# Peptides against a protein of PDB entry 6FRK: the designs that were tried, part 283

Target 1, 411 residues: chain A of PDB entry 6FRK
Amino acid sequence: NEEVLNAMLKEVCTALLEADVNIKLVKQLRENVKSAIDLEEMASGLNKRKMIQHAVFKELVKLVDPGVKAWTPTKGKQNVIMFVGLQGSGKTTTCSKLAYYYQRKGWKTCLICADTFRAGAFDQLKQNATKARIPFYGSYTEMDPVIIASEGVEKFKNENFEIIIVDTSGRHKQEDSLFEEMLQVANAIQPDNIVYVMDASIGQACEAQAKAFKDKVDVASVIVTKLDGHAKGGGALSAVAATKSPIIFIGTGEHIDDFEPFKTQPFISKLLGMGDIEGLIDKVNELKLDDNEALIEKLKHGQFTLRDMYEQFQNIMKMGPFSQILGMIPGFGTDFMSKGNEQESMARLKKLMTIMDSMNDQELDSTDGAKVFSKQPGRIQRVARGSGVSTRDVQELLTQYTKFAQMVKKM

## One batch from the design tools (peptide; made by RFdiffusion4, then SolubleMPNN)

Design b2_p27_7_s1 (from b2_p27_7, 13 letters changed)
Fold by OpenDDE base, seed 5:
Structure b2_p27_7_s1 (fold): chain B 411 residues (1-411), chain A 27 residues (1-27)
Amino acid sequence: as target 1 above (411 residues)
Amino acid sequence: EKEEEELKKLLEELNQLYLELQKILEE
């Protein structure tokens, strides 16, 4: 029994090391799991594998929980959130994702670019903020991040913004000057929360980097990025251990919506390769399945309209990247949708929806929408003008719809 | 358990529909 336990623990420890979990944490976890397992209960015919998996799961849950309550913004107050992290961690993108998350929840949100070191940092933030319709502040001429941060925070406080997000410079090689600059910015703006942004793909370096930030600035929250890649996120455990700060959000892709509140159970399930059945259930419940059942029922009856296609595109757009949902199903690898094809596919879907927004109810609700347009070509020209596209783009949409409607009739 | 199986089946059907839509959009 002890030999079987040691062999299974060795396999789990190898898988955790391959998931970028720190070697010290893996050793400690092995000892804790070995101490938590009753060898007598293992002898009684219980599924030894399930018992070890459950013990490992419980110990990983404890490693992700720092025992500190996460900071939350106060409604009707001015909440200043400062972002810190290395260059390439996804910090600037994550600022925009967090601002958009709060904006969608009805918070008055804004962004400040205090990154004066990276050329084009302000242009990148401005581009992201403008696309999301988020108010922003920054300078092309001011080189002192303290001045930019102070002026931006004062401006948005005077305009009664509730969420004020400050992006700072990320540096790889000049740690002391970066940390001094971050401390000067933090002292000037007095943030309510300091968020450390960590890239999940940096593996074993997560502990040392997270510790270096915590030793210099009062990190109170962690955000983990690039969990859409092959990185299983084992470095996140090292960041929590080093910072003693909770993970509050995760970045799960390149889109502005590829951002979700951190949940311990789903994260550990994914780390162990068990899938995220609970997060899948939650995401599907957020989609209000009642609308999807009606669509599936129509599909089963061989009826498919342009409106049904539009609603399906809306559902796909609401689901976010379908790769995230597939990556939650056990046995579907993250490789099912190539990263490059997903943004392009979403842009194509959004273009098709914009064309359909210029259609009338008679066109959308017709059981043979393509035939309605073929009988009256003037409809194609109207829709093309209304959506700002070519008549060819509308014809391509109708061709795609016809192919799909023919497939549905064969189902 | 039944709701989870129904949900899994629905997701498999939606996934199949999405993959079919994607093939049509890539053509």
Scores: peptide ipSAE 0.022, ipTM 0.404, DockQ to the pose 0.111
Fold by OpenDDE base, seed 2:
Structure b2_p27_7_s1 (fold): chain B 411 residues (1-411), chain A 27 residues (1-27)
Amino acid sequence: as target 1 above (411 residues)
Amino acid sequence: EKEEEELKKLLEELNQLYLELQKILEE
């Protein structure tokens, strides 16, 4: 029994080290798991593998939880969020992602570029902000980041912005001058939250970098970037341990919407290669499974209507990028959907839904929707006119529906 | 456990449905 435990713990420790979890944390986890597992309970015929996995999972949850509640912005107040981090961490991009996240939630958001060190920093922020329709502030002439940050914060406070994000200078090295500049900016603007942005790809260097920032500035939140399908999440544990601050968001790509709230269970499940079964469960439950049960029951009976297809398109759109959903399924990498095809696929789905919005209940609820249209071609013309598309576009939709309905009949 | 297994099966069925929807959208 102890040999089996030690073998399984060795595999888990190897996987965690391969995931860039700090060696000290892996050692502590191994000791904690060994102490939490009752070897006598393992002798009683309980699934030893499940018990070890549960113990490992529980200890990883503790490593991700700093025991401090994450800061959250207050609605109707002015919330100043200062970003800190190394150059190349994705800090500037993450500022835009966070601003866009809050803007989509109905917050009045803005961006301030207080990076005076990097040539083109303001142009990059301006470009990102303009694409997202986020108000921004910065200077081409002012070289003092304290002045820019102070003026920008004052401006946006006076304009009753709720989320005021300040991007600061990054450096290639942990330079004392950078930390002094960050402290001066923090003292001038009095941020409600200081966010450390960390690149997950730096691996074992995550701890030392995160600690260097925490020792100089009052980091209260962490955002981990570059958590793409191959990104080693273990650096996130190191950042939490070093900063004693919660991870609030993760960046999962280069697009402005490749940004999600951090969830502990999904992250650990992904870190262990178990997939995000819980987050998948939660997302499926958020889809109100009652509607899906009726659909699955219909699918099991080989029945599929245009309405059922419309509801599936709505589900895909509600769940967000399907790549994120697939990346939550154990054994499906996030690479399964190429990022470029996802926006195009969503635009295609929206077009198809717009065509179906011009259909009537008899057309939508028919078990042979294509036959309803084939028997009365005037329906195609009506739907085409109603949706502002060609009769060909409607015929293409009906062809796609027919292919799908044939596949459902084979399930 | 039974609910988790049913949900896992449901998710596999949904995933298969979405994969096929995606193929249809890529054609």
Scores: peptide ipSAE 0.021, ipTM 0.418, DockQ to the pose 0.152
Fold by OpenDDE base, seed 4:
Structure b2_p27_7_s1 (fold): chain B 411 residues (1-411), chain A 27 residues (1-27)
Amino acid sequence: as target 1 above (411 residues)
Amino acid sequence: EKEEEELKKLLEELNQLYLELQKILEE
């Protein structure tokens, strides 16, 4: 029994190291799991694998809990949030994502660009803020980030903004000059929260980077970015341990809405390769699956209409980036859909739906839609004219429908 | 637990269906 436990713990430890979990944390977790497992309960025929997984899960949940309550903004107050982090961490993009998140929740939100080091930083922030309709402040002429931050914070306080986000300069490396600048900005604006933005893809460097920031500035919150890539987010555990600060949000892609509040259970499940079953259930429930039960029942009976296909395309369109949904499924990596194919696939789906919008109810609701069109070729010409496409495009749609309907009949 | 397992199975079936749809759309 102890040999089996040690073998399984070795596999889990290897998987955690491959997920960029710090070797010290993995060693401590291994000891804690060994102390928590009753070897007598394992003898009673309980699934040893499930017990070890549960013990590992419980210890990982403790590692993401710093024992400190996350800071939350107060409604009707002026909340100043300062962002700190390295260049390339996704800090500037994350400022826009957080601003958009609070704006969608009905907070009066604004952005300040206090990055004077990077040429075009203000243009990039302005572009992102304008696209999201978020008020912004910055300067093309002022080179002192303290002046820009102070003036911007004062302006937006006077205009009764509730969420005032300040983006700061990043560096490629830990430089004393960066930390001095961050401290000067923090002292001038007196932020209610300092957010450290960390790139999950930096792996084993997460601990050293997070510690360097915490040793210089009073980091109170962590945001982890690039969890849509190959990074499983194990570096997030190192950031929590080093900063003693909670993860408040995660970045899950490049889009402005690829941003969510941190949930411990889904994150640990994903880290262990168990998928985000809870987030998948939540997202599926948001899709109003009541309409999907009727579809699943039809699919079980091998019935599939052009309307059923249209409704599926609508569901795919509502689900957003299909890569996010696949990344929530156990065993489907984020790499299953190349980013380039998704926009093209969505455009193709929208084109197919536009063709189907020119079909009548008899065509859409037929259990053999392809046969309806084959018996009366004039229908193809009508649909082609109505949708502004070629008769070939309609025939290709009907061919795709036929392939799909045949697949459903084999299920 | 049973409803979650059934939902998981349905989602796996739907996702397989969507992956096959995507392949058909990429052809």
Scores: peptide ipSAE 0.016, ipTM 0.378, DockQ to the pose 0.109; fails the geometry check
Fold by OpenDDE base, seed 3:
Structure b2_p27_7_s1 (fold): chain B 411 residues (1-411), chain A 27 residues (1-27)
Amino acid sequence: as target 1 above (411 residues)
Amino acid sequence: EKEEEELKKLLEELNQLYLELQKILEE
């Protein structure tokens, strides 16, 4: 029994190390699991594998729980959230994602760019904020981040903003000058929450990085980025261990919607390669995919309409990138979506939907929508005029629909 | 269990549909 336990624990420890879990934490987990397993209960014929998996799962849940309640913003108050983290951590993108998250929840949200070190930082923030319709502040001329942060916070406080997010400078490496700048900004604006943004892809460096930030500034929250890649997120355990701060959100891609509240159970399930069945169920339930039984029945019968395609585009736009959903299914890798084209693909989807918004029910609900348009070319011209596009764009949509409907017939 | 299997199958079918849509949109 002990040999079997040790063999299974060795496999789990190897998998955790391959998931970028810190060696010290893996050792501690191994000893805690050994101490938690009753060898007598294992002798009684219980599924030894399930017991070990449950014990491992329980200990991993404890590792992501710092024992501190996450800070939450207060409605009707001015909540200042300062972001800290290295360059390339996804900090600036995460500021925009968090701002967009709160804006969608009906918070009066704004962004401040206090990154004076990186050329084009303010232009990048401005571009992201403008796309999301988020108010922003920054300077092209002021070089002191303390002045920019203070002025921006004061401005947005006076305008009764509820969520005031301050993006700070990031460096390529931990430098004393960066930490002094962060401390000066923190002292000047007195943030209600300091969020450390960590790149999960840095693997074993997560502990040392997270500790260096916590030793200099009062980090109260962690956001882990790049969990859409090959990073299994084991570095998140190191961040919690070092900062003693909860993970509040995770970044799961490059899109502004590739951002979700941290859930312990789904995260640990994913870390163990069990998939995120719970998060999958939650996302499916959020989609009200109950209406998709009718779609699946149609697909099984090889029926696919322009309306069915429109509804699928709406589902894609609501869910964000299906790569996230695929990455929640056990055995589907995160690599299914080419990360770089998501925004362009979303813009194309919106354009296609706008064309379909100019179609009538007879066109949308036809089992052969392309044939309806081919029989009466005047419909193409009507739809093109109604949607403000060329007749070519409508023909391209119909060509895409025809390709898709042919694929559905082969399923 | 049956509902979870049906949901998994639904999601696999939707994901396959999405992948085909994505290919069409990337063309």
Scores: peptide ipSAE 0.021, ipTM 0.399, DockQ to the pose 0.175

Design b2_p27_7_s2 (from b2_p27_7, 17 letters changed)
Fold by OpenDDE base, seed 5:
Structure b2_p27_7_s2 (fold): chain B 411 residues (1-411), chain A 27 residues (1-27)
Amino acid sequence: as target 1 above (411 residues)
Amino acid sequence: DEEEKKLEELLKELRKLLEEIEKIEKE
């Protein structure tokens, strides 16, 4: 029994190390799990694998929870949020994502670019802010980030903004000058929250970097980026341990909407490769798939129309990147759709929808849409001309629809 | 055939998940 436990713990420890979890945390977790497992209960015929997984899960949940309540903005107040982090961490993109998140929640939000070191930092922020219709401040001529941050914060305070986000310079090699600049900015603007942005892909370097930031500035929140890649986010555990600060949000892609509040349970489930069932449920609920009661009823009756397929494609497009949905399903790792395949898959879905936009209600609402087109081939030519595609593209769509409709009839 | 089988398995797993969710919502 102890040999089997040690073998399973070795596999779990290997998987956690492959997920970029710090070696010290993995050793501590192994000892805690070994101490939490009752070997007598394991002898009584309980599924040893499930017990070990549950014990590992509980210990990982404790590692992600710093025991500190996350800062939250106060409605009707001026909340200053300062961003800190290395160059390439996704900090500037994350500033825009957070501003857009609060704007969509009905907060009066703005962005300040206090990154004077990186050429084009202000242009990038301006482009992102303009695209999202977020007010912004910065300078092309001022080189002192303290002046820019102070002027921008004062301007937006006077205009009664509720969320004032300040982006700072990220540097890789000149840590002391970066930390002094960050401290000067923090002292000048007196932020209500300092957010450390960490790239999940930096692996074992997460602890040392997170500690270096916490030792110089009062980091109160962590945001983890690039969780859409092969990185399982094990470095996030090291950042929480080093900063003693909660993860408040995660970045899950390149789009401005690829940003969500951090949830402990889904994150640990994903880290272990168990999937994010809870996040899938939440996304399904956010989509108000309640209007899909009619679709679920139709599916239960073995009815599936071209309109039902169109609505499903709209739902998939609203759910965001298909890779994020698949990565929430147990056993479907992030590898199932390469980043290149996702844009291509979305372009393919859009092409299929454009073909269906040229169909009439009789074609869309038929319980046997493929048979309607097979009986009257002139319909294929009409749809092809209307959508600017070949007759072959329409036939391929109808072939895919027929396969789906046959699957639904067997359900 | 392999992509179709993977999609069938995915739909079967999603259906099982939905059935489990419906069961939890009724409790």
Scores: peptide ipSAE 0.000, ipTM 0.231, DockQ to the pose 0.020
Fold by OpenDDE base, seed 4:
Structure b2_p27_7_s2 (fold): chain B 411 residues (1-411), chain A 27 residues (1-27)
Amino acid sequence: as target 1 above (411 residues)
Amino acid sequence: DEEEKKLEELLKELRKLLEEIEKIEKE
């Protein structure tokens, strides 16, 4: 029993290390999991894998909880939010995403570009802000980030903005000059919140980087970016541990809407390859699928038509990038989120929908669509010709539908 | 709570559909 436990813990530890979880945290987690598992309960025939997974999950949930309540903006006040982070962390993009998030929630939001180091930083921020219709401030001539930040904050305070986001200079490496600049900006503008932006893909460097920022400025929040990539976000645990600050948001792609409030359970589930069921639920709810009630009611009654399948494919297409949807589904590994597979998967869904567009209402609305086609094989040939596909492609679709309809009937 | 459970069931079925699509993608 102990050998089996040790083997399973080794697999979990390997998976966590492959997910960029810090080696020290993995060791501590292994010890905590071993102490939490009753070996006698495992002897009773309980699914040892499930028990270990639950223990690992519980300990990971503790690692993302710094024990500090996240800062939240106060309505009707002027909330200054300063962003800090390395160049390439997605900081500038994340400023725009956060601004857009609050704007959509009915906050009077603005952006300030205090990055004087990177050529075109202000143009990039201006472009992003203009696309999102977010008010912005910056300078093409002022080289002191303290002056720009101070002037911008004063301007937007005088205009009664509620959310004032300040983007700062990033560097490729930890440089003392960068940290002194950040401290000077922070002292000048007196931010209500300092947000450290971290790229999930930097792996084992997350701890040292996050600590270096926290040691110089009062980081109170973390945002993790690039969780749409190959990185499972294990470095986020290191950032929380080093900063003692909560993750408040995550960046899940390149679009301005690819930004969501951090949720502990979905994040840990994704880290473990269990998917983000809760985030998928939220995205489905955001789609205002008024038709979901009717679909759910049909599913409860074991009814599933080709039209219901078509509507589900439309819903999948509306949920955003297919890679993000798949990455939220338990068991779809990071390998499935490869950019090449997304376009192919979307093309396949579109092909299936195109086949269904050549079906008639009798075929689409039949509770036994496969039987309708089996009774009259000429329908397959008609649909194949209408959609420009082979009869085999139509048969494959009908086979998929039949498998799904059988699953729904077993529910 | 009931709507959330219904949605979870729908998502489970969508997952199964996507898993079947993935299998066909690998064939």
Scores: peptide ipSAE 0.007, ipTM 0.274, DockQ to the pose 0.098
Fold by OpenDDE base, seed 2:
Structure b2_p27_7_s2 (fold): chain B 411 residues (1-411), chain A 27 residues (1-27)
Amino acid sequence: as target 1 above (411 residues)
Amino acid sequence: DEEEKKLEELLKELRKLLEEIEKIEKE
C-alpha cells in the first residue's frame, strides 16, 4: 500500500515538476498529501487512486488559494487598475484583454499607456484599443510616466469611466529604476488594484520574478499569460505563493477573446492533465441549459437523435471559443488546440448545423435517423439541395451521427 | 458525484463526436 502511494506520488510530483511547479511547493504538497491520506482507510478497499487524486487535488487547491479574496471592481465607481510586469510578459496585450472583458460586461472601460520607455508602446496600445473600440490615453511627447498616468486617470475619472487600466513600463531585467518608477506611478494614481502579469513560459523563474515585484509594489492580483495548450501552468502556483495574491484571469492565446476568469479547480485539473471538468460543468451550467436534463435522460436511455446532436452543437457554439471548450475536456487540451484553427472548427460545426437545418422533424427526432435516410435516399438529396451541400456531405454527417448514436447505446 | 459523472459521460461523447468530425475533415 505504501509502495503504491509512493509510486503514485512520484508520478504526480514528476508531472508537477514538468509543469514548472516550484520544487519547494512540490515537496510541500508531497508531505501534505502523505499526511492527509489515512493509510488505514486505504486498506478498507476504497479506490486508492481516487483517494490519492483527491488528496493531491485538495492540496493543489490550497496552493492556488492565497487565502485572500480577489479584488473585484465596484459598479458605478471609478476603479483604477495598474498593471505591472516584465517586458514580454504580455502585459500590454493583457491590459486590452481585461478592458475588453469588462466592456463586454457593460462597464465603461479605458486604457492608459504609461510606458514611456519602450518605443512604440503607445502605438501598440492605441492599435489594440482602437480594434476593440476602447478609449485610450497616452503621450508621444511626455516622458514621465507619472504625469501621463496622473493626467490619464484624472481625465477618465472626470468622464465617469468605471474601469481605468494603466499599463506601465516593462523591463528585461529586474532593475531598481523600474521598481522606483512603478512605485511613483502607484503613489500618484492610488490604484484600487495592482495586477502583476506573468508569462507562464518562464517556468522556474516565476517565483523569483513574482517575489521581486511583490517586494517593491503592493501586488494584489496576478494574471498569468500564455496558458495556451503547451504552456506549463505550474508557474502560476509559484506566482501565487510569492505574491500571496490570487490569480484573477488567465490569457489563453493572442486574440483579445483569449482571456478568461481564473478558476481554481479547472486550472488544477488542467495542470494534472485531467482536463477542466469543473469549468466545463460550470460553463454548461452557466448556459442554463435546462434542456440538458432531458438530454442526459435520453443519453441514459441510449437514445440519441439528430436533434440531440444539433442541440449539442448549439451548446458548444454558445459556450464560446471552441478552443476553450476543448481545452476544458480531459485529454483534448494539448492535441486539439495544436492542430485546428478554432475558426475552422466552428465553421465546420456551422456547416453541419446548416445541413441539419434542412432536415424535417421526422428526420431530426428519429432515434434511428440514419435508417430513415437509408430507407428513403430521396431525403438525402432534398437535404443536400436545401443546405447547398453535396449528397456526400449529408452522408458524412449521417455517418458521424450513426457512430455517435452507437456509442450512446453502449453507455 | 452523479452530475459530475453525467457530465464526464457527456464530455466523452462530445469528445468522440469531435474526433469523428476531425476524421471526416481529414478525409
Scores: peptide ipSAE 0.006, ipTM 0.260, DockQ to the pose 0.120; fails the geometry check
Fold by OpenDDE base, seed 3:
Structure b2_p27_7_s2 (fold): chain B 411 residues (1-411), chain A 27 residues (1-27)
Amino acid sequence: as target 1 above (411 residues)
Amino acid sequence: DEEEKKLEELLKELRKLLEEIEKIEKE
């Protein structure tokens, strides 16, 4: 029993280290999990794997919980939110994403560019803000970020803005001059919240970076960016540990909508590479996907029909919003989680399904549906007429099907 | 355990389908 526990804990610890979790936190988690597992309950025939997974999950939940309630803006008040972080952390993009998030919720939101160090910082902010129709302030001539931040905050306070976001200078490295500038800005504007923006891809550097910011300014919130990439986000645990501040949002791509409120459970599931297995099992049970045993056997044999693709699209549509589906699938990048892309993707799936609704059983059940259509081009014209689409749209569907069938054959 | 594996395989296929849809939406 103890050997099995130690082996499973070794695998979990390896997975966490591969997810950029700090080695100290992994060691602490290992000891906490060992202490939390009742070996007597493990002897009683409970699924040892599930017990270990649950214990690991519970300890990871504690690691992302700083024990401090996240700051939330107050309606009808002027809430000043200062952003801090290194250059390349996605700080400026994240300011725009947060502003857009609050604007979409009916908050009177604005942006201030107090980055005087980076050439084109104000132009970048202005471009993002203009595209999102967010009011902005900055200067092309003022070089003191304290003056710009103070003037911008005063202006937007006088105009009764509810959310006033201040973007500060970022540098490529931690420099004393950057930290002094940040402290001067913070002292001048007296922000209600200081948000540290961290790039998840920096791995083991997350702890030292997060600590350096917290030691200089009163960081009260963390936003983790670049969780769309290969970064599993283990560095976020290090940021929480160092700042004693909650993760409030995650950045999940380059689009302004690639931004979501932090959720502990989906994040930990992704970190473990487990996906939301529980939520998936629950959704699969809700979907009665048990009827798909025949599909799974076909997929195992590298068989994939147009009907099989149709059934997969039905399953996707039944699971609800793509963001929720993708957040549940192990290792999915958050790039698909944008609500804008979701509606477009769902509309596209519905269009493809409508084309397939005009196909016959011989076409749908063929192991090479594309070849059936290529041999008899009159089928394409029939399906196009039946679904009210162009022959090109049917050819595009068949091209997509061929790509999918090739992906299935590579499994 | 077999149902969980079947589900993981199905989800992996759904993932590939979605990734390909995303590529086509970016084109």
Scores: peptide ipSAE 0.008, ipTM 0.284, DockQ to the pose 0.192; fails the geometry check

